Peptides against a protein of PDB entry 4Z63. Designs and how they scored, part 296

Target 1, 334 residues: chain A of PDB entry 4Z63
Amino acid sequence: LCLGMNDLTGNIPEDLFHLKRLNLLGIQENRLSGSLSREIRNLSSLVRLDVSWNLFSGEIPDVFDELPQLKFFLGQTNGFIGGIPKSLANSPSLNLLNLRNNSLSGRLMLNCTAMIALNSLDLGTNRFNGRLPENLPDCKRLKNVNLARNTFHGQVPESFKNFESLSYFSLSNSSLANISSALGILQHCKNLTTLVLTLNFHGEALPDDSSLHFEKLKVLVVANCRLTGSMPRWLSSSNELQLLDLSWNRLTGAIPSWIGDFKALFYLDLSNNSFTGEIPKSLTKLESLTSRNISVNEPSPDFPFFMKRNESARALQYNQIFGFPPTIELGHNN

## One batch from the design tools (peptide; made by RFdiffusion4, then SolubleMPNN)

Design b2_p28_5_s2 (from b2_p28_5, 13 letters changed)
Fold by OpenDDE base, seed 4:
Structure b2_p28_5_s2 (fold): chain B 334 residues (1-334), chain A 28 residues (1-28)
Amino acid sequence: as target 1 above (334 residues)
Amino acid sequence: SARDEALQARLEAALASTNAPVEVGLFA
């Protein structure tokens, strides 16, 4: 049943929960309000539940143990409060959980040992606090993790050295500390292609440790951290780099010539730093900027990226990295 | 605007089938 993108108001009719054969319930993009009914438990055949972009409030009902086939739960952009219910945090069937842009709070706890099918987790823009859950690497299929805009104080857990499934990781604006430790840990994530750490590590030094290596890194965004130091030499070994944003830091020194050696680099933002010297001539040789057919044949992760043109501007959402226009931004380096 | 929110919702919904959105936080 797909009723998305309407002006539906009120709550879900109780009789809807008698549809025991229902595999898909999509009621997203409406004005549905009130609590999400516990009677969802009666939808025993449910595979996909999309209640996103509504006005739901209260706690998410703890009924997911009665939904053995549920693979997709989309609840982003609601007013949900409380934590992730225990049955949801233990769901063996769940592939994707999206609860971005809610008011969920407390410590983030997932039973990753039980969540054997979880591959995508979006809990960005919530009120989770405490530390990052150390057991996330136990979610053996978890590739995509957005935990941005929460209050995860402290450091990236050491256990994330074992986060082999991790491909896309955003921790933007989550009050994280110790960028050196974070990068030192995350370099062990062999499948890591996208790393977003914007608005963390306030005033720290960007490590220039030649021992750091991110072989599969395609996207690195560490903007607005007031980071000190220079362009990190270790980054030159990330030959697959497509997008680099280090804007709004306090980086100094010259922009190195090796930045032009990235064959796939199409978006570079080093603006609002303290870089000096000449613009590397190698930037004019970037193949991605010269070739009309950016047939980057590599499957871009289907992750939306958000770009803000200014603080007041609404973020433009791009579904693919390649949706970004080829850009070199070197402004405001004085 | 409501249109931009709806577009974002559609994009998120479409991507939710395969991948979670990653907030890149690019400042232009």
Scores: peptide ipSAE 0.022, ipTM 0.624, DockQ to the pose 0.128; fails the geometry check
Fold by OpenDDE base, seed 5:
Structure b2_p28_5_s2 (fold): chain B 334 residues (1-334), chain A 28 residues (1-28)
Amino acid sequence: as target 1 above (334 residues)
Amino acid sequence: SARDEALQARLEAALASTNAPVEVGLFA
């Protein structure tokens, strides 16, 4: 049943939970309120549950042990409180968990040894506290992780050296410390293509360690950290770099000429730093700026991602390329 | 803030261009 994108109010009718053969329940983008009923347990054939963009409150019911076929749980943009239920944190069937923009709290705990199918985790914009869970790398299929806008104090765990499945990682605005350690650990993530660390590491020095290497890095965003230092030499070896944002730091020195050697670099933001010298002539040779056809061959994600451009807009399928124009921002350097 | 929204939009589009499965708000 797909009942999303309506003005439905109140609670889910109890009779809906008698549909034992239901594979898909989508009630997203409504005004449904109250607690999410524990009677969801009766939907034993459920593969996809989407309750996102509603007014649900209370704790998520601990009934996921009765949903052995559940692959997709989308609950983003609700008022859920408490933690991740034990049965959900132990689900062997779950591929995607999205609980972004809720009021979930406590220590983040997932039984990654049990969650053998988990490939996407979005818990951004919650109230999780404590340290990053050291056992996340035990989720051997986990590729996409958003933990942004939580209060994960401390450093990136050493265990993340073994996070071979990790491709996309956002930890923006999560009170992280020690950027040198974080980069030193995350460089071992061989599949890491996207790294977002904005609003962390406040006032630290951006490491210029030539031993650091991110082979497959396409997107690096480390904005608004008040980082000191210069453009890091280790970044010059990331030949696949497409997007670099180091804006709103305290970086100094010249913009190096090697910045123009990135053949795929289409977005560069170095604005609001303290860079000096001349703009490298090599920037004018960036192929991405001269070639009209940035054919971003987007491999179709194995699962439907939806992008909402604004809170009032209908979710657009991710496959619609949000084409960034080629951009160079170098403003506000003194 | 308008800055955070602009950063979010930039991140979403950048991630879209890299085929990273990004749902809107991953960087909010």
Scores: peptide ipSAE 0.019, ipTM 0.661, DockQ to the pose 0.069; fails the geometry check
Fold by OpenDDE base, seed 2:
Structure b2_p28_5_s2 (fold): chain B 334 residues (1-334), chain A 28 residues (1-28)
Amino acid sequence: as target 1 above (334 residues)
Amino acid sequence: SARDEALQARLEAALASTNAPVEVGLFA
């Protein structure tokens, strides 16, 4: 049953929960309000539940033990409070959990040993506090993790060295500390392709340890951290780099010539730093800036990414490569 | 290709994360 993208108001009719054979319930992008009913437990055949972009409030009901086939739960952009229900945090069937842009709070706790199918987790823009959960690497299929815009004080856990499944990781604006430790740990994530650390590590030094190596790194975003140091030499070994944003830091020294050796680099933002010297001539030789044919051989995420440009706007589903134009931003350097 | 779309989506998510006013969802 798909009732998304309407102007439905009020509560979900109780009779809807009598549909025991229902595999898909999509009621997203409405004005549904009140608590999410516990009676969703009656939908024992449910595979996909989408209640996103509504006005739901209260706690998410702890009934997911009665939903043994649930693979997809989308509840982003609601007013949910409390934590992740225990039954949801222990779901062996769940592949995707999206609860972004809610008011969820407390410590983030997931039973990763039970969540054997979890491949995507989006909990960005919530009120989670405490430390990053050390057991996330125990979610052996977890590839995509967004924990941005929470308050995870402290460091990246040492256990993340074993996070072999991790491919996309966003921790932007999460009050993280110790960038040296974070990079030292995350370099062991052999499948890591996208790393976003913007608005963390305030005023720290960007490590220039040549022993750091990110083999599959395609996207590195570490903007607006007021980081000191220079362009990191270890990054030169990330031959697959496509996007680099180090803007709004306090980086100094010259832009190195090896920046032009990245065959796939199409977006470079080094703006609002303190870089000096000449612009490397090698930047003019970037094939990706001259040729539109960037062959990206990465497997597609199973799910589309959404960007909301305005609080009042609907989330734009990016179904097509809205190719960022090849961009070099070097503005506001002294 | 589906691969290109995936990467673009990741890139968009990454870029959006740098912009404080922008809300990025990895999956919808």
Scores: peptide ipSAE 0.023, ipTM 0.663, DockQ to the pose 0.104; fails the geometry check
Fold by OpenDDE base, seed 3:
Structure b2_p28_5_s2 (fold): chain B 334 residues (1-334), chain A 28 residues (1-28)
Amino acid sequence: as target 1 above (334 residues)
Amino acid sequence: SARDEALQARLEAALASTNAPVEVGLFA
């Protein structure tokens, strides 16, 4: 049943929860309000539940033990409060959990040993506090993690050295400290392609340790950290780099010529730093800048790629993403 | 901001190139 993208108001009729054969319930992008009924437990055949972009409030009901086939739960952009229900945090069937942009609070706790199918976790823009959960690497299939805009404190856990499944990781604006430790740990994530650390590590030095290596890194975003230091030499070994944003830091020195050796680099933002010297001529020779069309591989047709641009934007399928022009921003340097 | 939108779009393109099989949230 798909009723998304309407102007439906009120609560979900209780009679809807008597549909025991229902595999998909999509009621996203409406004005539905009140508590999410515990009677969703009656939807024992449910594979996908999308209640995102509504006005739901209260706690998420602890009934996920009665939803043994649930693979997708999308509840982003609601008013949910409390924590992740125990049954949800222990779901062996769940592949994707998206609860971004809610009012969830407390310590983030997931039973990763039970969540054997979890591959995507989006809990960005919530009120989770405390430390990052050390056991996240125990979610052996977890590839995509967004924990941005929470009130985490401290450092990236040492256990994340073992986070082999991790491909996309965003921790933006989560009050994290010790960038040297964070990078030293995350370099061990051999599948890491996207790393977003914006608005953390305030005033720290960007490490220039040549021993750091991110082999598969395509996207690095570490903006607005007031980081000191220079362009890190270790980054030159990330030959697959496509996007680099180090803007709004206090980086100094010259922009190195090797920045133009990144054949796939289509977006570079080094603006609002204290870089000096000449613009490397190699930047004008970037192959990726010669074409307006960024060739992006299509996701598997069986598993479409969806991306949310921002808090106000709807999730977009990859095939609907318009190409953006290659960009180099070097403004506001000294 | 227009910058943020452009960054988001480029991040989307960059992520799409990774053949990510699942929905991801790039920005909070």
Scores: peptide ipSAE 0.019, ipTM 0.627, DockQ to the pose 0.080; fails the geometry check

Design b2_p28_5_s3 (from b2_p28_5, 15 letters changed)
Fold by OpenDDE base, seed 2:
Structure b2_p28_5_s3 (fold): chain B 334 residues (1-334), chain A 28 residues (1-28)
Amino acid sequence: as target 1 above (334 residues)
Amino acid sequence: SATEEALQARLEERLASTNAPVEVGLYA
């Protein structure tokens, strides 16, 4: 049953929960309000539940143990409060959980040992606090993780060295500290292609450790951290780099010539730093800017990227990195 | 400083843009 993208109001009719053979319930993008009914438990054949973009409130009901086939739960952009219910945090069937832009709070706890099928997690823009869950790497299929805009104080857990499934990771604006430790840990994530760390590590030094290596890194966004230091030499080994945003830091020194050696680099923002010297001539030879025929294998995270072109402009949402226009931004440097 | 507040506001706004709807199509 798909009723998304309407102007439906009020509560879900109780009779809808009598549909025991229902595999898909999509009621997204409506004005449905009140609590999400516990009677969802009656939908024992449910594979996909989409209640996103509504006015739901209260706690998410703890009924997911009665939904053994549930693979997709989308509840983004609601008023949900409380934590992740225990049955949801232990779901062995769940592949995707999206609860972005809610009012969920407390410590984030997932039983990753039980969540054997979880491949995508979006909990961005909530009120989770405490530390990042150390057991997140135990979710052996977890590829996409958005935890941006929470209050995960402290450092990236050491256990994330073993996060082999991790491909897309956003921790933007999550009150993280110790960028050196974070990068030192996350370099061990051999499948990591997208890393977003914007609005963390305030005033720290960007490490220039030649031992750091991100083999498959395509997207690095570490904007607005007030980071000190220079362009990191270790980044030159990330030959697949497509997008680099280090804007709004306090980075100094020259822009190195090796930045023009990235065959796939189509978006570069180094603006609002303290870079000096000449613009490398190699930047004018970037193949991605000169050749229309470069097929870029784009990483497709389940969370969007956002770009502001101007201060007064609304941020543009991009679902894919390819949606970003080819850009070199070097403004507001010395 | 006024520059720090402007930075914070831009940051919040860049981040607020991350609140834009994730098109359901990315989850297909």
Scores: peptide ipSAE 0.015, ipTM 0.542, DockQ to the pose 0.048; fails the geometry check
Fold by OpenDDE base, seed 5:
Structure b2_p28_5_s3 (fold): chain B 334 residues (1-334), chain A 28 residues (1-28)
Amino acid sequence: as target 1 above (334 residues)
Amino acid sequence: SATEEALQARLEERLASTNAPVEVGLYA
């Protein structure tokens, strides 16, 4: 049943929950309000539940143990409060959980040993607090993780060295500290292609440790951290780099010539730093800027990127990294 | 049945396409 993108109001009719053979319930992009009914438990054949972009409130019902086929739960942009229900946090069938832009709170707890199918987790823009869950690497299929815009005090857990499934990771604006430790840990994530750490590590030094290596790194965003130091030499070994944003830091020294050696680099923002010297001539030879055929047939991260050119501006949603225009921003380095 | 598998595959494809945006938080 697909009723998305209407002006439906009120709550879900209780009679809808008698549809025991229903595999897909999509009621997204409406004005549905009230609590999400516990009677969802009656939808025992449910594979997909999309209640996103509504006015739902209250706690998410703890009924997911009665939904053994549920693979997809989309609840982004609602008014949900409380935590992740225990049955949801233990779901062995769930592949994707999206609860971005809610009012969920407390400590983030997932039983990753039970969540054997979880591949995508979006909990960005919530009120989770405490530390990052150390057991996330136990989610053996978890590739895509957005935890941005929460309040995860402290450091990246040491256990994340074992996060082999991790491909996309955003922790933007999550009150993280110790960038040296974070990078030292996350370099062990052999499948990591996208790393976003914007608005963390305030005033720390960007490490220039040549022993750091990110083999598959395509996207690195560490903007608006007030980071000190220079362009990190370890980054030169990330030959697949496509997008680099180090804007709004306090980086100094010259822009190194090796930045023009990145064949796939189509977006570079080094603006609002303290770089000196000449613009490397190698930047004018970037194949990605000269050739229309950036056939980067690379698996786009399953998560669109939000680019905000201004804090007050609505974030531009890019469904793919390739949706970004080829850009070189070197402004405001005087 | 082949129809159920095709429906399931289409469901999975539609489901993969609805990977909701992660706020990458590219702050320029």
Scores: peptide ipSAE 0.028, ipTM 0.566, DockQ to the pose 0.079; fails the geometry check
Fold by OpenDDE base, seed 4:
Order: sequence, then structure tokens, then C-alpha cells
Structure b2_p28_5_s3 (fold): chain B 334 residues (1-334), chain A 28 residues (1-28)
Amino acid sequence: as target 1 above (334 residues)
Amino acid sequence: SATEEALQARLEERLASTNAPVEVGLYA
């Protein structure tokens, strides 16, 4: 049943929960309000529940143990409060959990040993606090993780060295500390292609440790951290780099010539730093900027990228990395 | 405006709902 993209108001009719054969309930993009009914437990055949973009409030009901076939739960952009219900945090069937842009709070706790099918987790823009869950790497299929815009004080857990499934990771604006430790840990994530760390590590030094290596890194975004140091030499070994944003830092020194050696680099933002010297001539040789037909045939990350051109502008959303316009921004340097 | 932010959020989610997107804010 798909009732999305309407102006439906009020609560879900109780009789809807009698549909025991219902595999898909999509009521997204409405004005539905109140609490999400516990009676969703009656939808025992439910595979997909989309209640996103509504006015739901209260706690998410703890009924997911009665939804053994549920693979997709989309509840983003609501007013949900409290934590992740225990039954949801233990769901063995769940592949995707999206609860972005809610008011969920407390410590983030997931039973990753039970959540054997979880491959995508979006909990961005919530009120989670405490530390990053050390057991996230136990979610053996977890590929996509957005935890941005929460309050995860401290460091990236050492356990994330074992996060082999991790491909897309955003921790933007989550009050993280110790970028050296974070990068030192995350380099062990062999499948990591996208890393977003914007608005963390305030005033720290960007490590220039030649031992750091991100083999599959395509997207690195570490903007607005007030980071000190220079362009990191270790980044030159990330031959698959497509997008680099180090804007709004305090990086110094020259822009190195190797920045132009990235065959797939189509977006470069080094603006609002303290770089000096000449613009590398190698930047004029970036194939991605000169050839129209770079078929980035690689599966796009399952997550949107946001670009804000100015403080007053709205963030433009790009669903895929290749949706970014080819860009070189070197403005506002010394 | 709140309406345009809501629209942008809806676009983000619509995209998110299909491909399990992780929010990658380049500029927050």
C-alpha cells in the first residue's frame, strides 16, 4: 500500500493494521501526526515500512520482534524521541534503518550480533550522545553508516579497525576528537570509499604520516575543522580519489603537484585555507575535468552529498558523487 | 524558508529511501 506524497493528516486508521498480508506500507511525505501505533505489530508480513517525512512524535514502538520479515524501516524526518527500541536494535531481518532527522536521544545501542542483515544505517541529525558504539563492526554486513550531526564525544573506537564491511562513513559534526587516531583506525577499513569528517577535530593537526593509506578512498571530506598542517602526503596514494574537500581549515604550505595526478578527481575544494605558492600546473591535466565522458561506472554511495556554496545558500543535495559539478575551488587562500 | 528546507529534506529522503543514503554533508 503506497499512500506517499499526499496531504494526509491525523493517524493511520486502525483497520489498516489488520492487513496481515501487507508487504509494503508507504505513507511517507504526508502530514500524519501523533504516535506511531503499536498496532504495526499486526502487519506480520511487512517487508518495508516507510513513514518518513511526517509529523510523527513520541517513541518508536517496541514491536519489531513481531515483524520478522521487515527489511526496510524508513522513519526519517519525523519527531520521534527516545532511543531505538530494543526489538529494532535486535532485528535479524532489518537491512536498512533510516531514522535521520528525528529527536532520538540517549546512547546509541545496537545489538550488532543480532542484526545480521543490517547493511545501511542512517541516524544522522539526531540527539544521540555518548560514545560511538564500539560494537558497530560486529554488524558484519554494515556498509553505509551515517551518524552525522549527533554528539558522539571522544574518539573513533579502536574496534573500527575491524570494520571490514564499512564503505561509506559520515561522522560530520559529531564532536569527535583526535583526527590522528581516527585516520589511523579507519585506514584499516579496506572497503572504505567515502569518509566525511567535517566539523570535527577542532583546531587539531591534520596528520602527515606516510604510513597512512586509504587504498579505496574516493571521497574525503574534512571541511571546517580549523585543521593545521599541510596537504597530507599519504593522500597521494589514494589513486581512486574523486572528491576532496579540505576547505575551511588552516592548512598551510604549497598545494602539491600530485593533486593533479588523480585521474578520477573531479571535485577539489581547498578554499578558505592558508595555502601559499603557485597553483600546480598539473591541475590543468585532470582528466576528469577535461574529458566529458568519465563514466564513473562504480556504484554510487547509497547516500546523498550536500554542498553549500555560501552561508546563506541552501545545501544542494547530490544523490551520487558524479552529480557534483566538476569543480576546483582554491579561493580565499594566502 | 521552512518550506524550502522541508522540500529539500523531502528530496533528500526520497533519494535516501531508494538507495539507503548516508548523509554526506560537505558543508554543514
Scores: peptide ipSAE 0.031, ipTM 0.629, DockQ to the pose 0.142; fails the geometry check
Fold by OpenDDE base, seed 1:
Structure b2_p28_5_s3 (fold): chain B 334 residues (1-334), chain A 28 residues (1-28)
Amino acid sequence: as target 1 above (334 residues)
Amino acid sequence: SATEEALQARLEERLASTNAPVEVGLYA
């Protein structure tokens, strides 16, 4: 049943939950309100539930133990409160959980040992607090993780050295500390392609440790951290780099010539730093900017990127990294 | 079954399209 993208209002009729053979329920992009009914438990054949972009409120019902086939739960952009229900946090069938932009709170707890199928987790823009869950690496299929804009604190857990499945990781604006530790840990994530750490590590030094290596790194975003230091030499070994944003920091020194050696680099933002010297001539030779034909046949990340041009601007959603226009931003340097 | 695989592929495709924007806030 697909009823998305309408102007439906009120609650879901309870009689809808008598549809025991229903595999797909999509009611996204409506004005549905109230609580998500516990009677959803009656949809025992449900594979996909999409209630996103509504006005749902209250706690998410703890009925996911009665949904043994549920692979996809999309509840982003609602008014949900409370935590992740225990049955949801223990779901062995769930592949994707998206609860971004809600009012979920408390300590984030997932039973990763039970969540054997979880590959994508979006909990960005919630009110989760405490430390990052140390057991996330136990979710052996978990590739995509957005935990941005939560009230986390502290450091990246040491256990994340074992997060081999991790490909996409956003921790933007989560009050994280110790960038040196974070990078030192996350470099062990051999499948890490996208790392977003914006609005963390306030005033720390960006490490220039030549021992750091991110082999598969395509996207690095560490903006608005007030980071000190220079362009990190270790980044030059990330030959697949496509997008680099280090804007709104306090980085100094010259922009190194190796920044133009990245064959796939199409987006570079070093604006609002304290860089000095000349613009490297190598930047004019970036193949991605000169050749029209970079068919980056790379699988788009499962998650769109948001770009805010300004703090006050509405974030523009880009469904693909490649949706970003080829850009070099070097403004507001010394 | 082929129907389950087709459904799965369609679900994955729809998921790829509906995968909530990870706020890769460059500046968020």
Scores: peptide ipSAE 0.036, ipTM 0.581, DockQ to the pose 0.082; fails the geometry check

